# Ledger of designs, part 190: peptides against a protein of PDB entry 9IZ0

Target 1, 345 residues: chain A of PDB entry 9IZ0
Amino acid sequence: ITCLGSNGHTYKQLVKGGNDDLRQDAVMEQVFEQVNGFLRSYRKTSQRNLSMRTYKVIPLALKTGVIEWVQDTIPLGEYLDSAHKVYHPKEWSLSTCRKLIAEKQMEDLETRLKVYDLVCRHYRPVFRHFFLESYADPVQWFTTQTNYARSTAVASVLGHVLGLGDRHGQNILIDKTSGEVIHIDLGIAFEQGKKLPVPECVPFRLTRDVVDGMGITGVEGVFRRCMEFTLETLRREEDSLLSVLEVLRYDPLFSWLISPLRRMKKQKMQLENFNQPESGNITTDASRDPKIQRNNVSGESEAERAILKVRQKLSSTLSVEASVGELIRIAQDPSYLALMFCGWS

## One batch from the design tools (peptide; made by RFdiffusion4, then SolubleMPNN)

Design b2_p20_1_s3 (from b2_p20_1, 12 letters changed)
Fold by OpenDDE base, seed 5:
Structure b2_p20_1_s3 (fold): chain B 345 residues (1-345), chain A 20 residues (1-20)
Amino acid sequence: as target 1 above (345 residues)
Amino acid sequence: MEEIKKLEEERKKAIAALIP
């Protein structure tokens, strides 16, 4: 929809209806605003303007809301598909790569690794070209690539700590003006991604293209250092962050559990959204929500487990550098990446 | 609608009250 603002400007807004509960997105955006407060208060993060990019979510009903349309953005996956056809026209199509990985989804790790490595040899990274195409001025190129690495570092730490799932290329927007990443569809958090039909095994998205966008230094430049400063800030503000999550424990609007129907729908959409451009209005007549009496006891027990996992991820048992080093290693490990769903690579 | 908006504002106030 297009709304006229009180300032006389027109704003595009996305109306989302159906089984997508935007209450979780609105809660996660409120958590991100608090984390952005911590990042602004801490010298090491403030000096680098580290923030999680947020967007406005207005839930209207249990299954309906309005999302801010983020202007001047492109989905990472949309850019990568288009750029790969331009820069590597002799390599395999994305559909071929996804098919090969999907055909081996039920096979052993060794077979899945062989297919992943084969796909990687026939589908090379291209995301560095986003910055080279979009920014002819060397200062703008360097600034936007730096902003990308910074925003990706913040999102990676927060994504790990809060256990964000469903981080496929359509749920990550790139701001064409700043180079910053914007994470959308926050409906899988607190490690509920491990409960998907294909479990998520990596702490955050650090695929070859995500790294290629960081330029020649890859993860060893701005990205690693900004992850370290972000994690140091979150460890310092652990009690404040946990207090924010305790408010969510008793929030009647928040659901710590992903419904079986949402799990099936999200994973089906991960498979289907790769083959259709945004053609409007799938009215799925899902006539028959069984009145699942939320046994409040099961939600409270999951909230407690989620908060405990956040506390464990903020533990100072390892140095910030060692913790970040291990997260980067796991997020790039082919043995974990080969276990992901076919649309992850 | 109004009840959801009220609960979200209550959450926002509760979160804001926890941060000194």
Scores: peptide ipSAE 0.101, ipTM 0.735, DockQ to the pose 0.022
Fold by OpenDDE base, seed 4:
Structure b2_p20_1_s3 (fold): chain B 345 residues (1-345), chain A 20 residues (1-20)
Amino acid sequence: as target 1 above (345 residues)
Amino acid sequence: MEEIKKLEEERKKAIAALIP
């Protein structure tokens, strides 16, 4: 839809209907706005314009809301599939890679690592080409690649701390103007991604293509340093961040648990994405709401556990550099990436 | 709609009251 603002400007908005509870997204966007406040308050992060890119979410009902249309964006996964066909036309299709990984999903780690390595040899990174294609001017190229590395660093730290899940290439948008990342579909948080049919084992998405977009230095330099400055800021603002999360503990609109319905929907989409080559927007009309009486006792205990886990992730037991170093190591570890839904790109 | 909007504004106010 297009709305006319009280300021006389027209705004494009996406009306999202169906079983997606936009209340989770709206809550996470409010948390990101507060974190962006912290990032602006500290010299090390402010000097680098570090922020989590946000978008406006207005929940209208349990199954309906309005989302700000993020202009000039492309899903990372859409770009990567297109670019891979152009730059590596003799390599395997994304569907072939998905099929081979899925066929070995129930096998041991050694077998899964062998298949992951095989897929990696037949599906090479291409995301560097986004910057080379989009920005003919060397200054724009360098600026946008730097913005990408910075925004990815903020999103990686914040995504780890808040336990953001479902970070696949369709839930990460690239801004074609700035090179910044925009995370969407925020309804899997506080490590609930570990409860998916394919559990999330990495702290954030740092796949080969995510690294390839950082240029010749990869994770070293801009990305690592921006992760360090972001984590340093979040550690300084620990009490403020925890206080924000305590408000969410009592929010009747927020759910600390992934709903059984959302798990089933994600399970179905994972299975369908393994079996079909085309990422068609299949709106599955799951029209039956069972009135699941929320056992209130389970929600409060999960909120407390989630907040405790955030505090643990912000602990100063390790230096910022050591903590970031370990997060980068784990996020790139083939032993975790081989277990993921799409760990190769 | 109005109730959801009210609860979101209450959350926003509660968050804004915690951060100086």
Scores: peptide ipSAE 0.106, ipTM 0.746, DockQ to the pose 0.023
Fold by OpenDDE base, seed 2:
Structure b2_p20_1_s3 (fold): chain B 345 residues (1-345), chain A 20 residues (1-20)
Amino acid sequence: as target 1 above (345 residues)
Amino acid sequence: MEEIKKLEEERKKAIAALIP
């Protein structure tokens, strides 16, 4: 929709309806606004303009709302699919890679690693080209690539700490003007991504294309240092962050659990992306509704466990450098990426 | 709508009151 503002300007907005609860997104955006306050108050992060890029979410009802239309953005996954066809036209399609990974989803780690490595050889990174093709001026190129590495570092730390899930390439927008990342569809948080049919095994998305966008230094330099400064700020503001999460414990608009409906919708979308119809009658015996044992884990017990897990992630037992080093290692480990739905790009 | 907006503003106020 297009809305006329009281200032006489027209604003494009996206109306999202159906089964998508935008209240989760609105809550997470409010948490990001507070974290952005902490990042602005701390010298090491403020001097670098470190922030989580936010967008306006207005929930209208339990299943409907309005989101800000983020202008001049592209989904990371849309850019990568298009760029891969241009720069590597003789390599495998994204659909071929997805099919090969899916066919081995129930196999052992060794078999999944072999298929992941094979896919990686036939689907090379291209995300560096986003910066090279979009910015002819060397200063603008360097600035936008730096902004990308900075924003990705903030989003990686914050996404790990808050346990953000469902971080696929369609849920990460790239701002074509600034190079900053914008995370959308925030309704899987506090490690609920581990309860998906394909469990999330990485702390954040740091795939080969995410790294390729950082340029020749990869994860070293700007990205690593900005992760360190962000984690240092969040550790300093631990009590403030936990106090924000305690408000959410009693918020009737917030759900600490992934809804069964959202889990089933994500399961179907994962399965439908495997079923391009070659016309073979696979009788999906829909009769095995896995009796999700509703262990009546009270929503309070899940909130308490989530807050405890945030506190554990902010622990000062390891140095900031050691903690960031381990997070980067795990996020890039083929043994975890081979287990993901799309760990190669 | 108004109730959701009210609860969101109450959350925002509660968060703002806890952060010095």
Scores: peptide ipSAE 0.116, ipTM 0.748, DockQ to the pose 0.023
Fold by OpenDDE base, seed 1:
Structure b2_p20_1_s3 (fold): chain B 345 residues (1-345), chain A 20 residues (1-20)
Amino acid sequence: as target 1 above (345 residues)
Amino acid sequence: MEEIKKLEEERKKAIAALIP
């Protein structure tokens, strides 16, 4: 839809209808706005314009809302699939890589690591080309690549602290103007991604293509330092952040648990990405609900556990540098990336 | 709808009251 703003400008907006609860996204965007307040108040983060890029989410009803149309963006996964075909036309397709990883999903870690390494050798990083193609001026190239590394660092720390899940390449937008990342579909938070059929085992997405976009220094320099400054800011504002999360504990619109419907939808999407459409009418009789022990963990007990985990992640027991170093190590560890749905790009 | 909007405004006020 196109809406006329009170400022006389027309804004294109996405009307999202369906089973996705936009209330979760709207709450997480409000948390990001507060974190952006903390990042603006702290000199080390403010001097670098560090922020989590936000978008406006207006939930209209239980299953309907308006999302701000983020202009001049592309999903990371869409760019990578297109660019890989251009720069590496002799390498494997994304579909081939997905199939090989899927075929080994139930195998041991050693077998999964061998297949992950094989896929990595036949699907090389290309995300550096985004900046080289988009910016003919060396100053704009450098500025935009720097903005990418900065925004990715903020999103990585905040995504870890808040336990953001479902961080696949379609849920990460790249702003073509600024090079900044925009995270969308925020309804898997507080480590609920570990409850997905393919559990998320990394603290944030730091795949080879995510690193390739940082340029020649990779994770070293801008990215690492901006993670450190972001974590230092969040540790300083721990009580303020926890107080915001305590408001959400009692918010009847916020769910600390992944909905069964959302879990089933993500399961179906994961399975459909593995099955070519054989045109067989398999009426899957939905009657075999595996007895998922509904641990009747009250939403309150999950909220309390989530807040305790946020506090634990903000603990000053390790230095900022040591904490960031360990997060970067884990996020790049092949032993975790080989377990992911798409850990190679 | 009005109840959801009211609860969102209450959340927004509660969050804003925590910011010094």
Scores: peptide ipSAE 0.109, ipTM 0.746, DockQ to the pose 0.022

Design b2_p20_1_s4 (from b2_p20_1, 10 letters changed)
Fold by OpenDDE base, seed 1:
Parts: structure tokens; C-alpha cells; sequence
Structure b2_p20_1_s4 (fold): chain B 345 residues (1-345), chain A 20 residues (1-20)
């Protein structure tokens, strides 16, 4: 849909219908706008124009809303799949890598690490080529790669602090003009990603391709420093951030729990990526609803636990540098990445 | 729909009142 803005400009809008609760996205975007206020107020972050890229979410009904169409974007996973075929045509396909990781999903950590290492050897990083292809001018190349590293740093800190889940390559858009990352599908937050069939074990996505996009310095440059400045800002504004989250505690529109429908949909998508559709009528006998004991953890008890975890993540017990150093280490640790659905790219 | 918009506006105001 094309909507006329209050400024007289026409904006392309995606009307999203279905089981995606756009209210969760709208709430998280409001939290990001507040955090962007804090980043603008602090000298170290404002001088670098650090922000979480936001998009307008307008919920129209329980399951329908208008998302601002982010122009000139591409999903990271779409770019990586296309670029990998161009730059490494003799390496394994993404489907082969997914299949091998999937076949070993129930095995021990040692077996999963061996398969992850094997996949990594046959699926090399390519994301540096995004910047080399798109920006022939050295100044534009450097600026765009810097913007990528900055935006990824902000998103990594916020993703950790807010416990943002489901950070796969289709939920991370790259702005082709600025090189900035745009996170979409925000309805798995406050560590609800740990409740997925494949639990999320990393604080944020820092895979080999995410690092390859940072250029020759990898994490040891703009990225690390911008994570440090972002975390320093969030620690300074802890009380303000917690006050925003307390408003959400009592918000009847916000769910601190992953929707059972969304959990089932994610489970199905994780499982369907295992089976190429051979033409067989898999009557999914829906009768084995595992009686997941709905521990009647009240939404309030989950909210309190979530807010407490945010406070713990903002603790000044460790230096900003030590905290960021540990987050970067964990996010790149093969022992965690080997447990992920797609930890190799 | 109107009730949802009202609740979103109440949330927005509550956030803006806490963080000027």
C-alpha cells in the first residue's frame, strides 16, 4: 500500500497479515526510539551518530498492521546466499550446510563442533563483498563499512540487553545506501528465544559473515568501540530504560511470553528446513501436542524476571570493556555457534 | 481497533511522561 504521510509524501507500506503480532514489534520500536534518545544525548554516541535503525509499525488489528517499507534494503541472508554462489561456486550450498547441522542437532557437543567446523570450511564468509561491490569510491566504501560496524554494534548491545531473539539472516536487513542494519520481527524478546526448539545461546548474531562485513579489523575496531560506547550510554540511562520497561509490565498490549502459535510456527519452520518436500502427504497428526506444562508463570512474573535480567545486564560490576569483551567472545564461541540453527554465516 | 489505538497512545504518553 502507498500511504500519504502527514508531510504530504507518499510512503510505501507493507500490510502484514497473519499470526505475527505486530504489537510486539511496535512496542520494541518504541523502546528503540527511547534508546535512540539516550544515544543522541550522550557525547560519545552522538558524535558517532549511533542509533538503532527503526521502522514504523502501525498495528491495525490483533494480527494486521502496516509496516513501513524500508526502501533499498536486502535481507542479510538473501545477500549472503546469492554472494556465496558467485564468489564460492565450488563450496557447499546453504541447503547442504543446513542439512548437515540439522542431522546432528540431537548429538553431543563434540559431534556438533566437528560438523560446524566442517561446514565452516565448505562455506566461507563473503559479506565483505557487499561493500566492495556497492561502493567503488574509497570514501563511500569506508563510510558505509563504518556505518555497518556502528549499527551492528548498537543492535548487538540492544539485542543482548533486551534479550532479542530470532536474529536469523532474514530478520536482519541491510540498507544498501547507508550500510546500516535494520532488525525486523521483534516479537521474540526478553530471552524468549531460549524457549525455542533450538534455544538461542548467543547474546547477539556475530557470525563469520557478520564479522567479514566489518573489514580487515573485524571486531577489533569500530565495532568493539561502538559496543562499549553504547553499553556505557545504556548503563548511564539504566533508570530511564527500566522505567520504560515498567510501563510495558502493565501494558495489556504487550506479551512478555512467546505466543504458543508463534512458537509452533517457528518450530514448524525450523523442522521444514530439515525436510525437502518429497511429495508425501505428511498428515501432521496434530494430536501430539506435547503437554508442555504451561507453568502458569503469570505474564507479570515473566515481566519482573525480564526487568531483573535487564538490570543485571546493565550492572557496573564489570568494566564496559570487560563486559563487551565477554559478549564478543561468547557471540563468536564455536561451542555456542555450533548449537545454533545457522551459526556459520 | 479504536481501543488498541487508545491503549497505544496511553503507552506512548506514559513513556513520554517518564522520559522528557
Amino acid sequence: as target 1 above (345 residues)
Amino acid sequence: SEELKKLEEERRKAIEELIP
Scores: peptide ipSAE 0.063, ipTM 0.698, DockQ to the pose 0.023
Fold by OpenDDE base, seed 4:
Order: sequence, then C-alpha cells, then structure tokens
Structure b2_p20_1_s4 (fold): chain B 345 residues (1-345), chain A 20 residues (1-20)
Amino acid sequence: as target 1 above (345 residues)
Amino acid sequence: SEELKKLEEERRKAIEELIP
C-alpha cells in the first residue's frame, strides 16, 4: 500500500494480515530507538555511528498491522540462495542441506556434528560476493562492508541482551545502499526461542555466511571492537534499559511469552522447510499442553525472570572483552550450530 | 485501532519520562 502522509510525502507500507501479532515488533522497535539514544550519547559508539536499524511498525489490530517498507533491501537468505547457485553451481542445494540436517535432528551430538561438517563442505560461504558485486568503487566497497560489520555487531549484542530469537536469513534484511543489516519479525524475544521445536542455542546469528560478509578479517577487528563498544554502552546504561523494560512489564499489549499459536505456526514452518512428511501426531506430550503451562506461570513472573536475565547479561563480572570473546566463541561453535535449524549458512 | 494507538502513545510517553 502507498499512503500519503500528513506532510505530503508518499510512503510505501507493507500490510501484514493473518496470525502475525505486530505488537511485539512495535515494542521491540521502541526499545531499539531508546538503545539508539544511548549509542548516540556515548562517544565510543557515536563516533562510529553505531545503531540498530529500525523500521516503523503500526499495529492496526491483534493480527494485522502496517510495516513501513524498507526500500532498497534484500533478505539475507534470498541473496545467499541465489548467490550459491551462481558461485557454487556444483554444490548441494539448500533443500538437500536442510533435508540432511532434519533427517539427523533426533540423533546424538556426534552424528549431528558429522552431518553439519558434511553440509558445510558441500555448501560454502558466498556472502563476500554481495559487496564485490554491488560496489565497483573500492572506497564504497570498504565503507559498505564496514557498515555491515558495525550493524551486525550492534544487532548481535542487542539481540543477545534482549534474547531475540528466530534470526533466520528471511528475518535479516541487507540494505543495498549502506550495507547495514535490518532485523524484522521481532515477535520472539527474551529467550523464548529456546521454547521453539528446534531450540535456539546460540546468542545471535554468526554463521559462516554472516562472517564471510565481514571480509578478510572475519569477526576480528571491526565486528569484535563494535560489539565491545556496544556492550560497554549497554552496561553503562543498564538502569535506563531496565527502566524501559519495566514499562513493558505493565504494557497490556506486550507478551513476555511466545503465544501457543505462534509456536505452532513456527513448528509447522520448520516441518515444511525440512520436507518431513506430516508423520503423525507429534504427541504434544500432554505435560506440554500450552494450557497446562499457562496455568503455572503468571505473565508477571515471566517479565521478572526476563528482566533478571537481561541484568545478568549486562553483569560486569567479566570484562567487556572477555564477555564479547565468549559470545563470539559460542555463536560460532559447531556444537551449537549443528543443533540449529540452519547453522551452516 | 484508536485504543491501540492510545496505549502505544502512553507507552512511548512512559518510556520517554523514565529516560533522563
């Protein structure tokens, strides 16, 4: 839809209809705007123009809303699927890789690591080609690759601290002009991704293709240093960030829990993406009945646990460098990536 | 819709008032 603003400007907007509650996205975008305030106020982050890229979300109803269309973007997963076919036409298809990982989903870690390694050998990183294709000028190439590493660092720290889930390649947009990342579909936060059928085991997405886009330095240099400065800013502004989250505790529009409907939708999408036939009743173990789980956990006790977990992630017990070093290590660990829905790309 | 916009604006104000 194209809307005429009261300022006389036309805005392209995406109307999401169906079962997607955009209230969660709107709340997370408001939290990101406040974090962007902290990043602008702190010299180490402001000098590097560090920000979480935001977009306007307007919830219209419980299941419908308007999203400002982010112009000149491409989903990371769309680019990667296209680029793999061009640069590695003899390698395995994304569907073949997904199938092999899915067939071993119930196996032990050793078996899953062997399959992950096999997939990695037959599906190589290509995201460096995005910058090489898009920018003929070396200065523009270097600038956009630097902006990508910076924006990915901010999104990685903030995504870890807020426990953002569902960070698959379709929920990460690349701005073709700036090289910056834009995170969308923010409806899984505060570690609720651990409650998905395939639990999220990594603090943020730092797969081989995400690293390949950083160029020859990989995670070292720009990315690591920008993670350190972002975490240092969030630790400094801990009380302000916790005060923002305390407002959300009393927000009737905010949900600290993944909705049963959203969990079931993500479960169905995971099964469809794995090409697993609907092999019968996943016995929703009656002990996992979302009705039984709702009866024992107040929304207030989940908000308190979520805020406590944010405080724990901002703890100064370890240095910023040690904390970032551990996060980068865990996010790239094959023992976690082999357990993920798409840890190879 | 108007009630949702009101609640979002109340949230925005409450966040802005808590951040010095």
Scores: peptide ipSAE 0.061, ipTM 0.678, DockQ to the pose 0.023
Fold by OpenDDE base, seed 3:
Structure b2_p20_1_s4 (fold): chain B 345 residues (1-345), chain A 20 residues (1-20)
Amino acid sequence: as target 1 above (345 residues)
Amino acid sequence: SEELKKLEEERRKAIEELIP
């Protein structure tokens, strides 16, 4: 829909009808706004304008809502597929890379690492070109690349702490004006992505292209420091963050469990991406009554486990620098990236 | 590829010259 604002400007809005529970997205956006409050209050993060980019989500009913149309954006994966064809026309296609990874999905880690390395040699990173081609002015180039590294750092810490899953290149938008990342489709939180048929094994997306967009310093400098300042802020505001999550524990609109429909949709997408035949035993046993009581007890137990995991991730047992160093290491570890659908880009 | 690396290096230098 297009709405006329009181300012005389027309705003595009996406009316989403169907099977997507926008309540989870709306709740996660509310958590991000609270976190953005903490980032604004802390000097080290405020001085750098660190924030999680949010978008307005208004849930209207079960599985319906209005989403703010994020103007001037492109999905990271769309840019990368296009740019790779331009800058590396002699390298393998994305479809060839996906096929080779999928063909080895059931093999041992050593075999999967060999295939991942082979794919990486035939599919080089290109995301640095986004900044070089989009911004002719050196100051705009540097500013937007810095904003990208900063926003990616905030999103990476929050992605880890809140257990945001399914952070693939289509769920990450790049703002063409600022270079900032915008994370969309927040329906997998609190490590529920680990319960998918292909479990998420990285704390956040830090693939070669995500790093290539940071420029010559890669993860070192702006990205690492902004992760450290973000984690330092979240550790300082642990009780405030946990209090926000405790409110969500008792929110009847928030599902601590992945919905069977979202699970089925993501499972189907995973099976399609791996060229696996649909095993036809999706018995939709529609017996509602015993599942409601089990879902409430399981939902509360999942909420408690989720909050406990957030507390554990905010633990000061390791320094901020050591914790960030370990997160960066794990997120870039080929042993994890080789297990992903698209860990090479 | 080499031309874009050169452009990146030229832009990096131009930024370094603007930082007092």
Scores: peptide ipSAE 0.078, ipTM 0.735, DockQ to the pose 0.015
Fold by OpenDDE base, seed 5:
Structure b2_p20_1_s4 (fold): chain B 345 residues (1-345), chain A 20 residues (1-20)
Amino acid sequence: as target 1 above (345 residues)
Amino acid sequence: SEELKKLEEERRKAIEELIP
């Protein structure tokens, strides 16, 4: 919908209805605003204007609400698919790469690593071109690339700590003016991505294209340092962050579990990549509602486990530098990336 | 809808009271 504001500006708004729990997004945005408060109060993060980019979510009903349309954005996955066709027209298509990874999804790690390496040789990163194309002024180019690395660092730390899942290229927007990342569709949190049919095994998205956008230094520079300062801030404000999460523990509107509908939607998308369109009318009789035994794993027991995992991730047992170093290593490790869903690459 | 907004406002206040 398009609304005319009292200021005479026209605002686009996305109305979501039916299946997406906008309350989950609204709660996560509220947590991000509190974290942005901590980032503004701490000198090391404030001096760098570190923030998680937020968007307004107004839930209207249990499954209906209004999302502010983030103007002047593009999904990362949309840019990468278009740019790869332009800059590397002789390389494999994204569909070919996804097919090869999907065909080996049930194979051992060694086989999946060989296929992942093969795909990487035939599908090179292109995201550096976003900054080169969009910003003719060298100062604007450097500023926007720096903003990208900073915002990606904040989102990576916060996404790891809160266990954000489903970080595919359509759920990450790039602001074309600032170069900042905007994470959308926050309904997979607190490590619920590990409960998907293909488990998420990386702490955050740090694929080759995400690194290529950081420029010649890659992860070594602005990104690593901003991750360190963000994690240092979150460790300092651990009790405040945990107090925010304890409010959510008793919130009857908040779900600590992945939505069964969202799980089924992801399962279908993962299965559809295996079925070549054989023209067979398999009327899969959707009438077998599997009685998902609501094992009354009380929402409280899942909340408690989630809060304990957040506390564990904020532990000062390792230095900030060691913790960030390990997170960056795991997020780029082929042994983890080769196990991800084919749509992750 | 009104009950949902009330619960969200109660949550907002509870968070703001914890973090000055």
Scores: peptide ipSAE 0.039, ipTM 0.643, DockQ to the pose 0.022

